# Peptides against a protein of PDB entry 1EMU: the designs that were tried, part 107

Target 1, 132 residues: chain A of PDB entry 1EMU
Amino acid sequence: PPYLKWAESLHSLLDDQDGISLFRTFLKQEGCADLLDFWFACTGFRKLEPCDSNEEKRLKLARAIYRKYILDNNGIVSRQTKPATKSFIKGCIMKQLIDPAMFDQAQTEIQATMEENTYPSFLKSDIYLEYT

## One batch from the design tools (peptide; made by RFdiffusion4, then SolubleMPNN)

Design b2_p26_1_s1 (from b2_p26_1, 11 letters changed)
Fold by OpenDDE base, seed 4:
Structure b2_p26_1_s1 (fold): chain B 132 residues (1-132), chain A 26 residues (1-26)
Amino acid sequence: as target 1 above (132 residues)
Amino acid sequence: KPWWESLSPEALELSFKVIEKLLEEE
């Protein structure tokens, strides 16, 4: 069953709608749902191909991601990303240099946080265990 | 490549919903 695959890798968990739903519920209880939301925001942002027709949309989205997750010093995403990474993103926003890969390093760092902390905890949680 | 570049269509759909929601909140 899919829940067994979820225990094998975070990749399997985040590739499954049911897995994502359960994991997000768990993260909300832990007060860190922003980790997952930011991760998906970066994923979606990267898929937007730069072109004249979506330039404004991409800039607005980059600003939204920055303001919500990076600029908020009290947020968990901000706390789990390195200062140099946040400074780079700020620079991109200020210079309006909106490369599809501008959030890659931040996404990598947040993914590592989930891999090392929240994902293992999820597998030991009542939410996951009761589902199995 | 990072595995986030090989996500299922369902996972990608969710990512698009997330960014659309962010844009609506602005």
Scores: peptide ipSAE 0.705, ipTM 0.953, DockQ to the pose 0.923
Fold by OpenDDE base, seed 1:
Structure b2_p26_1_s1 (fold): chain B 132 residues (1-132), chain A 26 residues (1-26)
Amino acid sequence: as target 1 above (132 residues)
Amino acid sequence: KPWWESLSPEALELSFKVIEKLLEEE
């Protein structure tokens, strides 16, 4: 069953809508749902291919991601990303150089945080265990 | 390559919902 696959890898968990829903519920209870939301925001952003018709939209979205998750020093995403990574993103925003991969390093760091902490905790949570 | 580049259509759909919500909040 899918819930056994979720225990094998974070990839399997985030590839399944039911798994995502349960994991997000858990993260909300832990006060760190922003980790997952940021991860999906980066994923969605990268899928927007640059072109003349969506340049302004992509810039607006990049700014939104930056302001919501990176700029807030009290946010969990900001606390779990390296200063150099945040500085790079800020530079991209200021220069309006919006490459599809501009959030890749930040997404990698947040993914590592989930792999090392929240994902293992989720597998030991009542939410997951009661689902099984 | 990062495994986020091999997500299911269902997971990608969620990512689009997330960014649309972000844009609405602006």
Scores: peptide ipSAE 0.700, ipTM 0.953, DockQ to the pose 0.923
Fold by OpenDDE base, seed 3:
Structure b2_p26_1_s1 (fold): chain B 132 residues (1-132), chain A 26 residues (1-26)
Amino acid sequence: as target 1 above (132 residues)
Amino acid sequence: KPWWESLSPEALELSFKVIEKLLEEE
């Protein structure tokens, strides 16, 4: 069953709509749903190919991601991203150099946070265990 | 190659939903 695959890797969990739903519910209870939302935001942002027609949209989105997750010093994403990573993102925003990969390092760091903390906890949670 | 480059359609759909929500909040 899919839930067994979820226990094998975070990749399997985040590749499954049911897994994502359960994991997000768990994260909300833990007050750290922003980890997952940011991860998906980065994923979505990267899929937007730069072109004249979406330049303003991409810049706006990059700013939104930055303001929502990186600039928020009280947020878990900000706390789990390195200063150099946040500074790089800020630089991209200020210079309006919006490369599709500008959030890659931040996404990597947040993914590592999930791998090491919330993902293992999820597998021990009532939410997951009751599902199995 | 990060595995997020090979996500399922369902996962990608959620990613687009998230960014659309962010844009709406602006």
Scores: peptide ipSAE 0.706, ipTM 0.953, DockQ to the pose 0.919
Fold by OpenDDE base, seed 5:
Structure b2_p26_1_s1 (fold): chain B 132 residues (1-132), chain A 26 residues (1-26)
Amino acid sequence: as target 1 above (132 residues)
Amino acid sequence: KPWWESLSPEALELSFKVIEKLLEEE
């Protein structure tokens, strides 16, 4: 069953709607749902292909991601990303150089945080164990 | 390459919902 695959990799968990739902519920209880929301925001942003028709939309979205997750020093995403990574993103926003890959390093760091901390904890949680 | 490049259509759909919500908050 799918829940066994979720225990094998974070990839399998985030590839499944039911897995995502359970994991997000767990993260919300732990006060760190922003980790997952930021990860999906980066994924969605990257899929917006640069062109004349969506340039303003992409800039607004990049600013929104930056203000919500990176600029807030009290947020978990900000605390789990390196200063150099945050500075790079800030630079892209200020210069209005909005490359589809501008959040790749930040997404990598947040993914590592989930792999090392929240994902293992999820597999030990009552939410996951009661589902099995 | 990162495995986020090979996500299911369902996961990608969720990502689009997330960014649309962010744009609405602007």
Scores: peptide ipSAE 0.707, ipTM 0.954, DockQ to the pose 0.918

Design b2_p26_1_s2 (from b2_p26_1, 10 letters changed)
Fold by OpenDDE base, seed 4:
Structure b2_p26_1_s2 (fold): chain B 132 residues (1-132), chain A 26 residues (1-26)
Amino acid sequence: as target 1 above (132 residues)
Amino acid sequence: MPWWENLSEEALQLAFEIIEKLLEEE
C-alpha cells in the first residue's frame, strides 16, 4: 500500500496526495506547516516559464514568497535557511532579477530540514501509525 | 537532477494551487 512507500522516502510521500495531506496535518500540529507550503510554493514558482505574458505574475509571486517566508524572521522557514541564502533572495527581489531557480537553494535547505527532522518524526507519529 | 523535477501530476497541481493562493493574498 502507498503508506509503506511513504516510509521509504520523502519523495514518495510528497508525490502522493494522501501522503501530502497527512504530512501537512502533522506539520500543522508541530507548528511548522510553512516548511511544506514553502517547498510547494518554490516548486510552483519554478514551473512558471519567463515570458512577457507572465512577467508581472512572476514578480508578484516572488515578492509574496519572500515576504511570507523569508522576510519573517520569526517563521520556521526563515530560521531554517542560511543567512547567505536569504540575502541572495533579497537581492533578486530588490533588483527584480527573478530567475526561475532563485529559490532553489532555499528549497534545498528546507527539504533537508524535513528529511532530517519532521519527516522521521512523522513516521513515528500517531497520525501516521493510526493511518497504517 | 533534484527529484522535485519529476513530481506527479497530483503534486504539481497542489503546487499550482498554493502559488495561486499566494497571489490572491497579495
Scores: peptide ipSAE 0.701, ipTM 0.949, DockQ to the pose 0.899
Fold by OpenDDE base, seed 5:
Structure b2_p26_1_s2 (fold): chain B 132 residues (1-132), chain A 26 residues (1-26)
Amino acid sequence: as target 1 above (132 residues)
Amino acid sequence: MPWWENLSEEALQLAFEIIEKLLEEE
């Protein structure tokens, strides 16, 4: 069943609608749902290929991601991303150089945080165990 | 390559919904 695959890798968990839902519920209880939301925001942003018709949309979205997750020093995403990574993103925003890959390093760091901390805890949680 | 380049349609749909929500909040 799918729940066994979720225990094999974070990839399997985040690839499954039910897995995502359960994991997000768990993260909300832990006060760190922003980790998952940021990860998916980066994924969505990257899929917006640059073109003349979506330049303003991409810039607005990049600013939104930056303000919500990176700029807030009290946020879990900000605390789990390196200063150099945050500075790079800030620079892209200020210069309006909005490359599809501009959040890749931040997404990598947040993914590592989930792999090392919240994902293992999720597999030990009542939410996951009661589902199995 | 990072595995986020190979996601299901369901996962990608959620990603799109999240970014659309972010745009609405700005």
Scores: peptide ipSAE 0.706, ipTM 0.950, DockQ to the pose 0.896
Fold by OpenDDE base, seed 3:
Formats: C-alpha cells, structure tokens, sequence
Structure b2_p26_1_s2 (fold): chain B 132 residues (1-132), chain A 26 residues (1-26)
C-alpha cells in the first residue's frame, strides 16, 4: 500500500496526495508547515517558464516567496536556510534576475531539513501510525 | 537531477495552488 512507500522515501510521500495531506497535518501540529509550503512554492515557481506574459507574475511571485519565507527571520524556513542562500535570493530579486532555478539551493536545504528531522518524526507520529 | 523534477500531477497541482495563494496575498 502507498503508506509503506511513504516510509521508504520522502519522495514517495510528497508525490502522493494522501501522503502530502497527512504530512502537512503533522507539520501544522509541529508548527513547521512552512517547510512543506515553501518546498511546493519553489516547485511551482520553477514550473513558470520565463516569457513576456509571465515576466511580471514571476517577479511578483519570487518577491512573495522571499518576503514570506526567507525574509521572515522568525520563520522556520529562514532559520533552516543558509545566509549565503538567502543573500543570493535577495540579490536575484533586487537585480530582477528571476531565473527559474533561483530557489533551487534553498529548496535543497529545506528538503534536507525535512529528510533529517520532520520526515522521520512523521513516520513515528500517531497520525501516520494510526493511518497504517 | 533532483527528484522534484518528476512529480505526480497531484503534487504539481498543490504546488500551483500554493503559488496562487501567495500571489493573492500580495
């Protein structure tokens, strides 16, 4: 069953609608749902291919992601991303150089945080265990 | 190649919903 695949990899968990739902519920209880939301925000952003019609939208979105997750020093995403990574993102926004991959490093770092902390905890949580 | 490049339709849909919400907050 799918829940067994979720225990095999974070990839399997985040690729499954039910898995995402349960994991997000868990993260909310832990006060760190922003990790998941940021991860998906980066994914969505990267899918927006640069073009004339998307230019303004992409810039606005990049700014939104930055302001909500990176600039917020009290946020878990900000705390789990390296200063150099945050500075790079800021630079891209300030220079209006909005490359689809500009959040890749940040997403990698947040993914690592989930892999090392929240994902293992989720597999030990009542939410997951009761689902199985 | 990061595995996030090969996500399911459901996962991608959530990603799109997240960014749309972010834009609405602006």
Amino acid sequence: as target 1 above (132 residues)
Amino acid sequence: MPWWENLSEEALQLAFEIIEKLLEEE
Scores: peptide ipSAE 0.706, ipTM 0.950, DockQ to the pose 0.915
Fold by OpenDDE base, seed 1:
Structure b2_p26_1_s2 (fold): chain B 132 residues (1-132), chain A 26 residues (1-26)
Amino acid sequence: as target 1 above (132 residues)
Amino acid sequence: MPWWENLSEEALQLAFEIIEKLLEEE
């Protein structure tokens, strides 16, 4: 069953709708759902093709991601991203140079945080264990 | 390549919903 695959890798968990739902529920209880939301925001952002018709939308979205997750010093995403990474993103926003990969480093760092901390904890949680 | 480049349609759909929600909040 899928839940066994979820225990094998974070990739398997985040690739499955049911897995995502359970993991997000767990993260909300831990007060760190923003980790997952940011990760998916970065994923969605990268999928937007740069073109004239998407220019305004992509800029607005980049600003939204930045303001909600990076600029907020009280947020868990901000606390789990390196200053240089946040500075780079800020620079992109200020210069309005919105490359699809501008959040890649931040997403990598947040993914590492999940893999090292919240994902292992999830596999030990009542939410996951009761599902099995 | 990062594994986030190879996601299921369900995962991508959630990603799109997340960004649309962010845009609505702006």
Scores: peptide ipSAE 0.698, ipTM 0.949, DockQ to the pose 0.900

Design b2_p26_1_s3 (from b2_p26_1, 13 letters changed)
Fold by OpenDDE base, seed 4:
Structure b2_p26_1_s3 (fold): chain B 132 residues (1-132), chain A 26 residues (1-26)
Amino acid sequence: as target 1 above (132 residues)
Amino acid sequence: MLPSENFSEETLELSEEIIEKLLEEE
């Protein structure tokens, strides 16, 4: 069953709607659902190809991601990203240099946080275990 | 990075939904 694959890799978990739902529920209980939301936001952002017709949308989205997750120093995403990474993102926003990869490093760091902490904890959680 | 290019369309659609919500909040 899919829940066994979820225990094999974070990738398997994040590519399954049921897995995502359970994992997000767990993260909400831990006060860190923003980790997952930010990760998916970055994924969505990177999928937007830069072009003239998309410039305004991409800039607005980049600003939204920045303001919601990076600018808030008390937020879990901000706490789990390196100062240099956050500074780089800020620079991109200020300069309006909105490369599709501008959040890649931050997403990598958040992914590492999930891999090392929240994902293993999820697999030990009542939420996951009761599902099995 | 996770190989997001290999994700199902349904999962990718979730990412699209999330960014749309972010844009609505702007």
Scores: peptide ipSAE 0.578, ipTM 0.918, DockQ to the pose 0.801
Fold by OpenDDE base, seed 5:
Structure b2_p26_1_s3 (fold): chain B 132 residues (1-132), chain A 26 residues (1-26)
Amino acid sequence: as target 1 above (132 residues)
Amino acid sequence: MLPSENFSEETLELSEEIIEKLLEEE
């Protein structure tokens, strides 16, 4: 069953809508649902094609991601990203240089946080164990 | 490597929903 695949890799968990739903519920109880939301926001951003018709949309979205997750020093995403990574993103926003890969490093760092901390904890949680 | 490169279309739709909500909040 899918729940066994979720225990094999974070990839399997994040590619399953039921898995995502349970994991997000767990993260919300832990006060760190922003980790998952930010990760998917970065994925969505990277999929937007850089062209004349999308330029304004991409800039607005980059600013939204920055303000919601990076700028807030008390936020879990900000606390789990390196200062140099946040500084780079800020620079891109200020210069309006919106490369599709501008959030890749931040997304990688948040993914590592999930892999090392929240994902293992989820597999030990009542939410996951009661589902199995 | 980020796993999203091999994600299903169904999962990628969730990413689209999230960014649309972010844009609406701006």
Scores: peptide ipSAE 0.576, ipTM 0.917, DockQ to the pose 0.870; fails the geometry check
Fold by OpenDDE base, seed 1:
Structure b2_p26_1_s3 (fold): chain B 132 residues (1-132), chain A 26 residues (1-26)
Amino acid sequence: as target 1 above (132 residues)
Amino acid sequence: MLPSENFSEETLELSEEIIEKLLEEE
């Protein structure tokens, strides 16, 4: 069943709508839902191919992601990303150089946080165990 | 490697919804 695949890898969990729903519920209880939302925001951003018609949209989106998750020093995403990574993103925003990969390092660091902390905790949670 | 590289289109739609909501909140 799918719930066994979720325990095999974070990839399997994040590629399943039911898995995402349960994991997000767990993260909300832990005050860490922004980790998942940021991760998916980065994924969506990277999928937007640069072109003349979406340049302004991409800039606005990059700025929105930056302001909501990176700039807030009290936020979980900001606390779990390295200063150099945040500085790089800030530089991209200030220079308006919006490469599709500009959030890759931050997304990687947040993914590592989930892999090492919240994902294992989720597998031990009542939310997951009661589902099985 | 980021897991999203091999995600289904159905899962990727969630990413699209999230970024659209972000844009609406600005």
Scores: peptide ipSAE 0.575, ipTM 0.917, DockQ to the pose 0.870; fails the geometry check
Fold by OpenDDE base, seed 2:
Structure b2_p26_1_s3 (fold): chain B 132 residues (1-132), chain A 26 residues (1-26)
Amino acid sequence: as target 1 above (132 residues)
Amino acid sequence: MLPSENFSEETLELSEEIIEKLLEEE
């Protein structure tokens, strides 16, 4: 069953709607659901192909991601991203240079945080164990 | 390589929903 694949890799968990739902519930209890929301926001942002017709939309979205997750010094995403990474993103926003890959490094760092901390904890949680 | 490069369309649709919500909050 899918829940066995979830224990094999974070990739399998994040590619399953049920897995995402349970993992998000767990993260909310831990006060760190923003890790997952940010990760998916970055994924969606990168998929938007830049063109003249969506330039304003992409800029607005980049600003939204930046203000909600990166600029908030008290947020878990900000605490789990390196200063140089946050500075780079800020620079892109200020200069309005909105490359599809501008959040890649931040997303990588947040993914590493999940891999090393919250994902292993999830597999030991009552939420996951009761599902199995 | 980020896992999202190999994600199903259903999972990618979730990312689109999150984006739309972020835009609505602005």
Scores: peptide ipSAE 0.583, ipTM 0.919, DockQ to the pose 0.893

Design b2_p26_1_s4 (from b2_p26_1, 11 letters changed)
Fold by OpenDDE base, seed 1:
Structure b2_p26_1_s4 (fold): chain B 132 residues (1-132), chain A 26 residues (1-26)
Amino acid sequence: as target 1 above (132 residues)
Amino acid sequence: MPWWENLSEETLKLSEEIIEKLLEEE
């Protein structure tokens, strides 16, 4: 069943809507839901291909992601990303150089945080165990 | 290389919904 695959890899969990729902519920209880929301925001942002008609939307979205997750020093995403990574993103925003891959390093670091901390804890949580 | 590049279309639709909500909040 799918829940067994979720225990094998974070990839399997995040590519399953039922798995995502349970994991998000767990993260909310832990005060770490922003990790997942940021990860999906980066995924959605990268999917928007650059074009003339999409320029304004992409810039606004990049700014929104930056202000909500990177600039907020009290946020878990900011605390779990390297200063150099945050500085790079800031530079892209200030220069209005909005490459689809501008959040890749930050997404990698947040993904690593989930894999090393919240994901293992989720597999030991009542939420997951009750589902099995 | 990153496994996020081979996500299902269903998961990608979820990411689209998330970014649309972010834009609405701005």
Scores: peptide ipSAE 0.664, ipTM 0.944, DockQ to the pose 0.886
Fold by OpenDDE base, seed 5:
Structure b2_p26_1_s4 (fold): chain B 132 residues (1-132), chain A 26 residues (1-26)
Amino acid sequence: as target 1 above (132 residues)
Amino acid sequence: MPWWENLSEETLKLSEEIIEKLLEEE
């Protein structure tokens, strides 16, 4: 069953609608749902191909991601990303150099945080165990 | 390659919804 695959890898969990829903519920209880929301925001942003018609939209979206997750020093995403990574993103925003991969390093760091902390805890949580 | 390059279409659609909501909040 799918819940067994979720225990095999974070990839399996985040590529399953039911898995995502349960994991997000768990993260909200832990006060760190922004980790998952940021991860999906980065994924969506990267899929927007740079072109003349998307330029303004991509810039606005990059600014939104930056303001919501990176700029807030009290946020979980900001606390779990390296200063150099945040500085790079800020630079891209200020210079309006919006490469599709500009959030890749931040997404990698947040993914690592989930792999090392929240994902293992989720597999031990009542939410997951009661589902199985 | 990061594994997020190999996601289902359903998950990618969810990502699209997330960014559209984020844009509306700004």
Scores: peptide ipSAE 0.669, ipTM 0.944, DockQ to the pose 0.844
Fold by OpenDDE base, seed 4:
Structure b2_p26_1_s4 (fold): chain B 132 residues (1-132), chain A 26 residues (1-26)
Amino acid sequence: as target 1 above (132 residues)
Amino acid sequence: MPWWENLSEETLKLSEEIIEKLLEEE
């Protein structure tokens, strides 16, 4: 069953709608749902190819992601990203150089946080265990 | 390459929805 695959890798969990739903519920209880939301925001942002028709949309989205997750020093995403990474993103926003990969390093760091902390905890949680 | 490059279309659609909601909240 799918829940067994979820225990094999975070990739399997985040590529399954039911898995995502359960994991997000768990993260909300832990006060760190922003980790997952940021991860998906980065994924969606990267898919927007640079072109004249997407320029304004991409800039607005980059600013939104920056303001919500990076600029907020009290947020879990900000606390789990390195200062150099946040400074780079700020620089991109200020210079209006919106490369599709501008959030890649931040996404990598947040993904590592989930892999090392919240994902293992999820597999030990009542939410997951009661589902199995 | 990071594994997020190999996500299913269903998961990618979810990411698009999240992006759209984020833009609407601005």
Scores: peptide ipSAE 0.664, ipTM 0.944, DockQ to the pose 0.895
Fold by OpenDDE base, seed 3:
Structure b2_p26_1_s4 (fold): chain B 132 residues (1-132), chain A 26 residues (1-26)
Amino acid sequence: as target 1 above (132 residues)
Amino acid sequence: MPWWENLSEETLKLSEEIIEKLLEEE
């Protein structure tokens, strides 16, 4: 069953609707749902192809992601991203240089945070174990 | 190299919905 695959890799968990739902519920209880929401926001942002028709939308979205997750120093995403990474993103926003990969490093760092902390904890949680 | 480049279309659709919601909050 899929829940066994979730225990094999974070990739399997985040590529499954039921897995995502359970994991997000767990993260909310831990006060760190923003990790997952940011990860998906980055994923969605990267899929928007840069073109004239998408320019305003992409800039607005980049600003939204930045303001919601990066700028807030008290937020978990901000705390789990390196200063240089946050500075780079800020620079892209200020210069309006909105490359599809501008959040890649931040997403990598947040993904590592999940891999090292919240994902293992999830697999030991009542939410996951009761589901199995 | 990032495995997020190999996500299912269903998951990508979810990410699309998330960013649309984020834009609506602006």
Scores: peptide ipSAE 0.663, ipTM 0.944, DockQ to the pose 0.861

Design b2_p26_2_s1 (from b2_p26_2, 8 letters changed)
Fold by OpenDDE base, seed 3:
Structure b2_p26_2_s1 (fold): chain B 132 residues (1-132), chain A 26 residues (1-26)
Amino acid sequence: as target 1 above (132 residues)
Amino acid sequence: SAEEEEKEDEELIEEAIKLGIEVQTS
C-alpha cells in the first residue's frame, strides 16, 4: 500500500495526496506546517513559465513568498535557510529578476530539514502509525 | 491597504501551493 512507500522516501510521501494530507496534519501539530507549504509554493512558482502576460503576477507571487517565509526571522523557514540563500532571494526580488529557479536552493534546504527532522518524526508519529 | 495587500499575498501563495501539489501528485 502507498503508506509503505511513504516510509521509503519523502518523495513518495509528497507525490501522494493522502500522504501530503497526513504529513501536513502532523506538521501543523508540530507547529511547522510552513516547511511543507513553502516547499509546495516553490514548486508551484517554478511551474509558472515566465512570459510577458504573467510577469507581474510572478513578481507579486515571488514577493509574497519572500515576505511570508524568508523575511520573517521568526518563521521556521527563515531559520532553516542559510543567510546566503536568503540574500540571493532578496536580491532577485529587489532587482525584479524573477527566474523560475530563484527559490530552488531554499527549497532544497527546507527539503533537507524535513528529511532530517520532521519526516522521520512523522514516520514514528501516532498519526502515521495509526493510519497503517 | 496593507490588510488588502496581505490578503492578496496569501491568496497568491495558496494558489501556488495548490499548483505545487498538482505538479507533485501528477
Scores: peptide ipSAE 0.782, ipTM 0.955, DockQ to the pose 0.962
Fold by OpenDDE base, seed 5:
Structure b2_p26_2_s1 (fold): chain B 132 residues (1-132), chain A 26 residues (1-26)
Amino acid sequence: as target 1 above (132 residues)
Amino acid sequence: SAEEEEKEDEELIEEAIKLGIEVQTS
């Protein structure tokens, strides 16, 4: 069943709508739902290929992600991303060089944080165990 | 205004999250 796949990899968990919902609920309880939201925001952003019609919207979205998750020094995403990574993103924003992959490194670092901490904890949580 | 910008930011992020989930779960 799907819940067994969720225990095999974070990827499997994030590929499942039910898994995402449970995991996000857990993260909210832990005060770190921003990790997952940022991760998906990056995925969505990367999907938006640059073109004349969406350039302004892509820039606005990049700025929004930056302001909410990277610029906020008190946020968990900011605390779990390397200074060089945040600096790179800031540079992209300031230069208005909005490459689809500009958040990839940050997304990778946040993914690693989830892999090492919140994901294992989720598998030990009541919400997951009661679901199984 | 700053409040209007924050609201727009939130809407854009929500849209991106939705798209991200859609991509990941497809």
Scores: peptide ipSAE 0.783, ipTM 0.955, DockQ to the pose 0.968
Fold by OpenDDE base, seed 1:
Structure b2_p26_2_s1 (fold): chain B 132 residues (1-132), chain A 26 residues (1-26)
Amino acid sequence: as target 1 above (132 residues)
Amino acid sequence: SAEEEEKEDEELIEEAIKLGIEVQTS
């Protein structure tokens, strides 16, 4: 069943709508749903191909992601991303150089945080175990 | 206003999250 695949890799968990729903519920209880939301926001952002018709919207979205997750030093995403990574993102925003890959390093660092901490905890949580 | 900008930001992020989930689960 799918829940066994979820225990094999975070990738398998995030490929499944039910897995995402349960994991996000767990993260909300832990006060760190922003980790997952940021991860998916980055994935969505990267999917948007640059073109004349969406340039302004892509810039607005990049700024929104930056303001919500990177700029606030008290936020969990900001605390789990390296200063050099945050500085790079800020530079892209200030220069209006909005490459689809501009959040890739930050997404990788947040993914590592989930892999090392919240994902293992989720597999030991009541919400996951009761689902099995 | 700042509040209106924050609401717009949240809507943009929600849209991006939805797209990200679609990409990952398709």
Scores: peptide ipSAE 0.783, ipTM 0.955, DockQ to the pose 0.969
Fold by OpenDDE base, seed 4:
Structure b2_p26_2_s1 (fold): chain B 132 residues (1-132), chain A 26 residues (1-26)
Amino acid sequence: as target 1 above (132 residues)
Amino acid sequence: SAEEEEKEDEELIEEAIKLGIEVQTS
């Protein structure tokens, strides 16, 4: 069953709607759902190809992601991203240079945080174990 | 207002999250 693959890799967990739902529930209980939300927001943002018709909306979205997750020094995403990464993102926002890949490094760092901490904890959680 | 801008930000992020999940689970 899919839950066995979830234990093999975070990638497998995040490829499954049920896995995402359970993992997010766990993260909410741990007060760190922003890690996963940011990760998916970055994926969604990257999917939006730049063009004249969506330029303004892409800029607004980039600013929104920046303000919610990067600029908030008290947020878990901000605490788990490197200063140089945050500075790069800020630079993109200030210069209005909104490349689809501008959040890739931050997404990678948040992914590493999940891999090293919350993902292993999830596999040991009552939520996951009760599901199996 | 600041509150209206924050609300718009939240809506944009929610849309991006939904799109991200769709991409990842497709």
Scores: peptide ipSAE 0.783, ipTM 0.955, DockQ to the pose 0.967

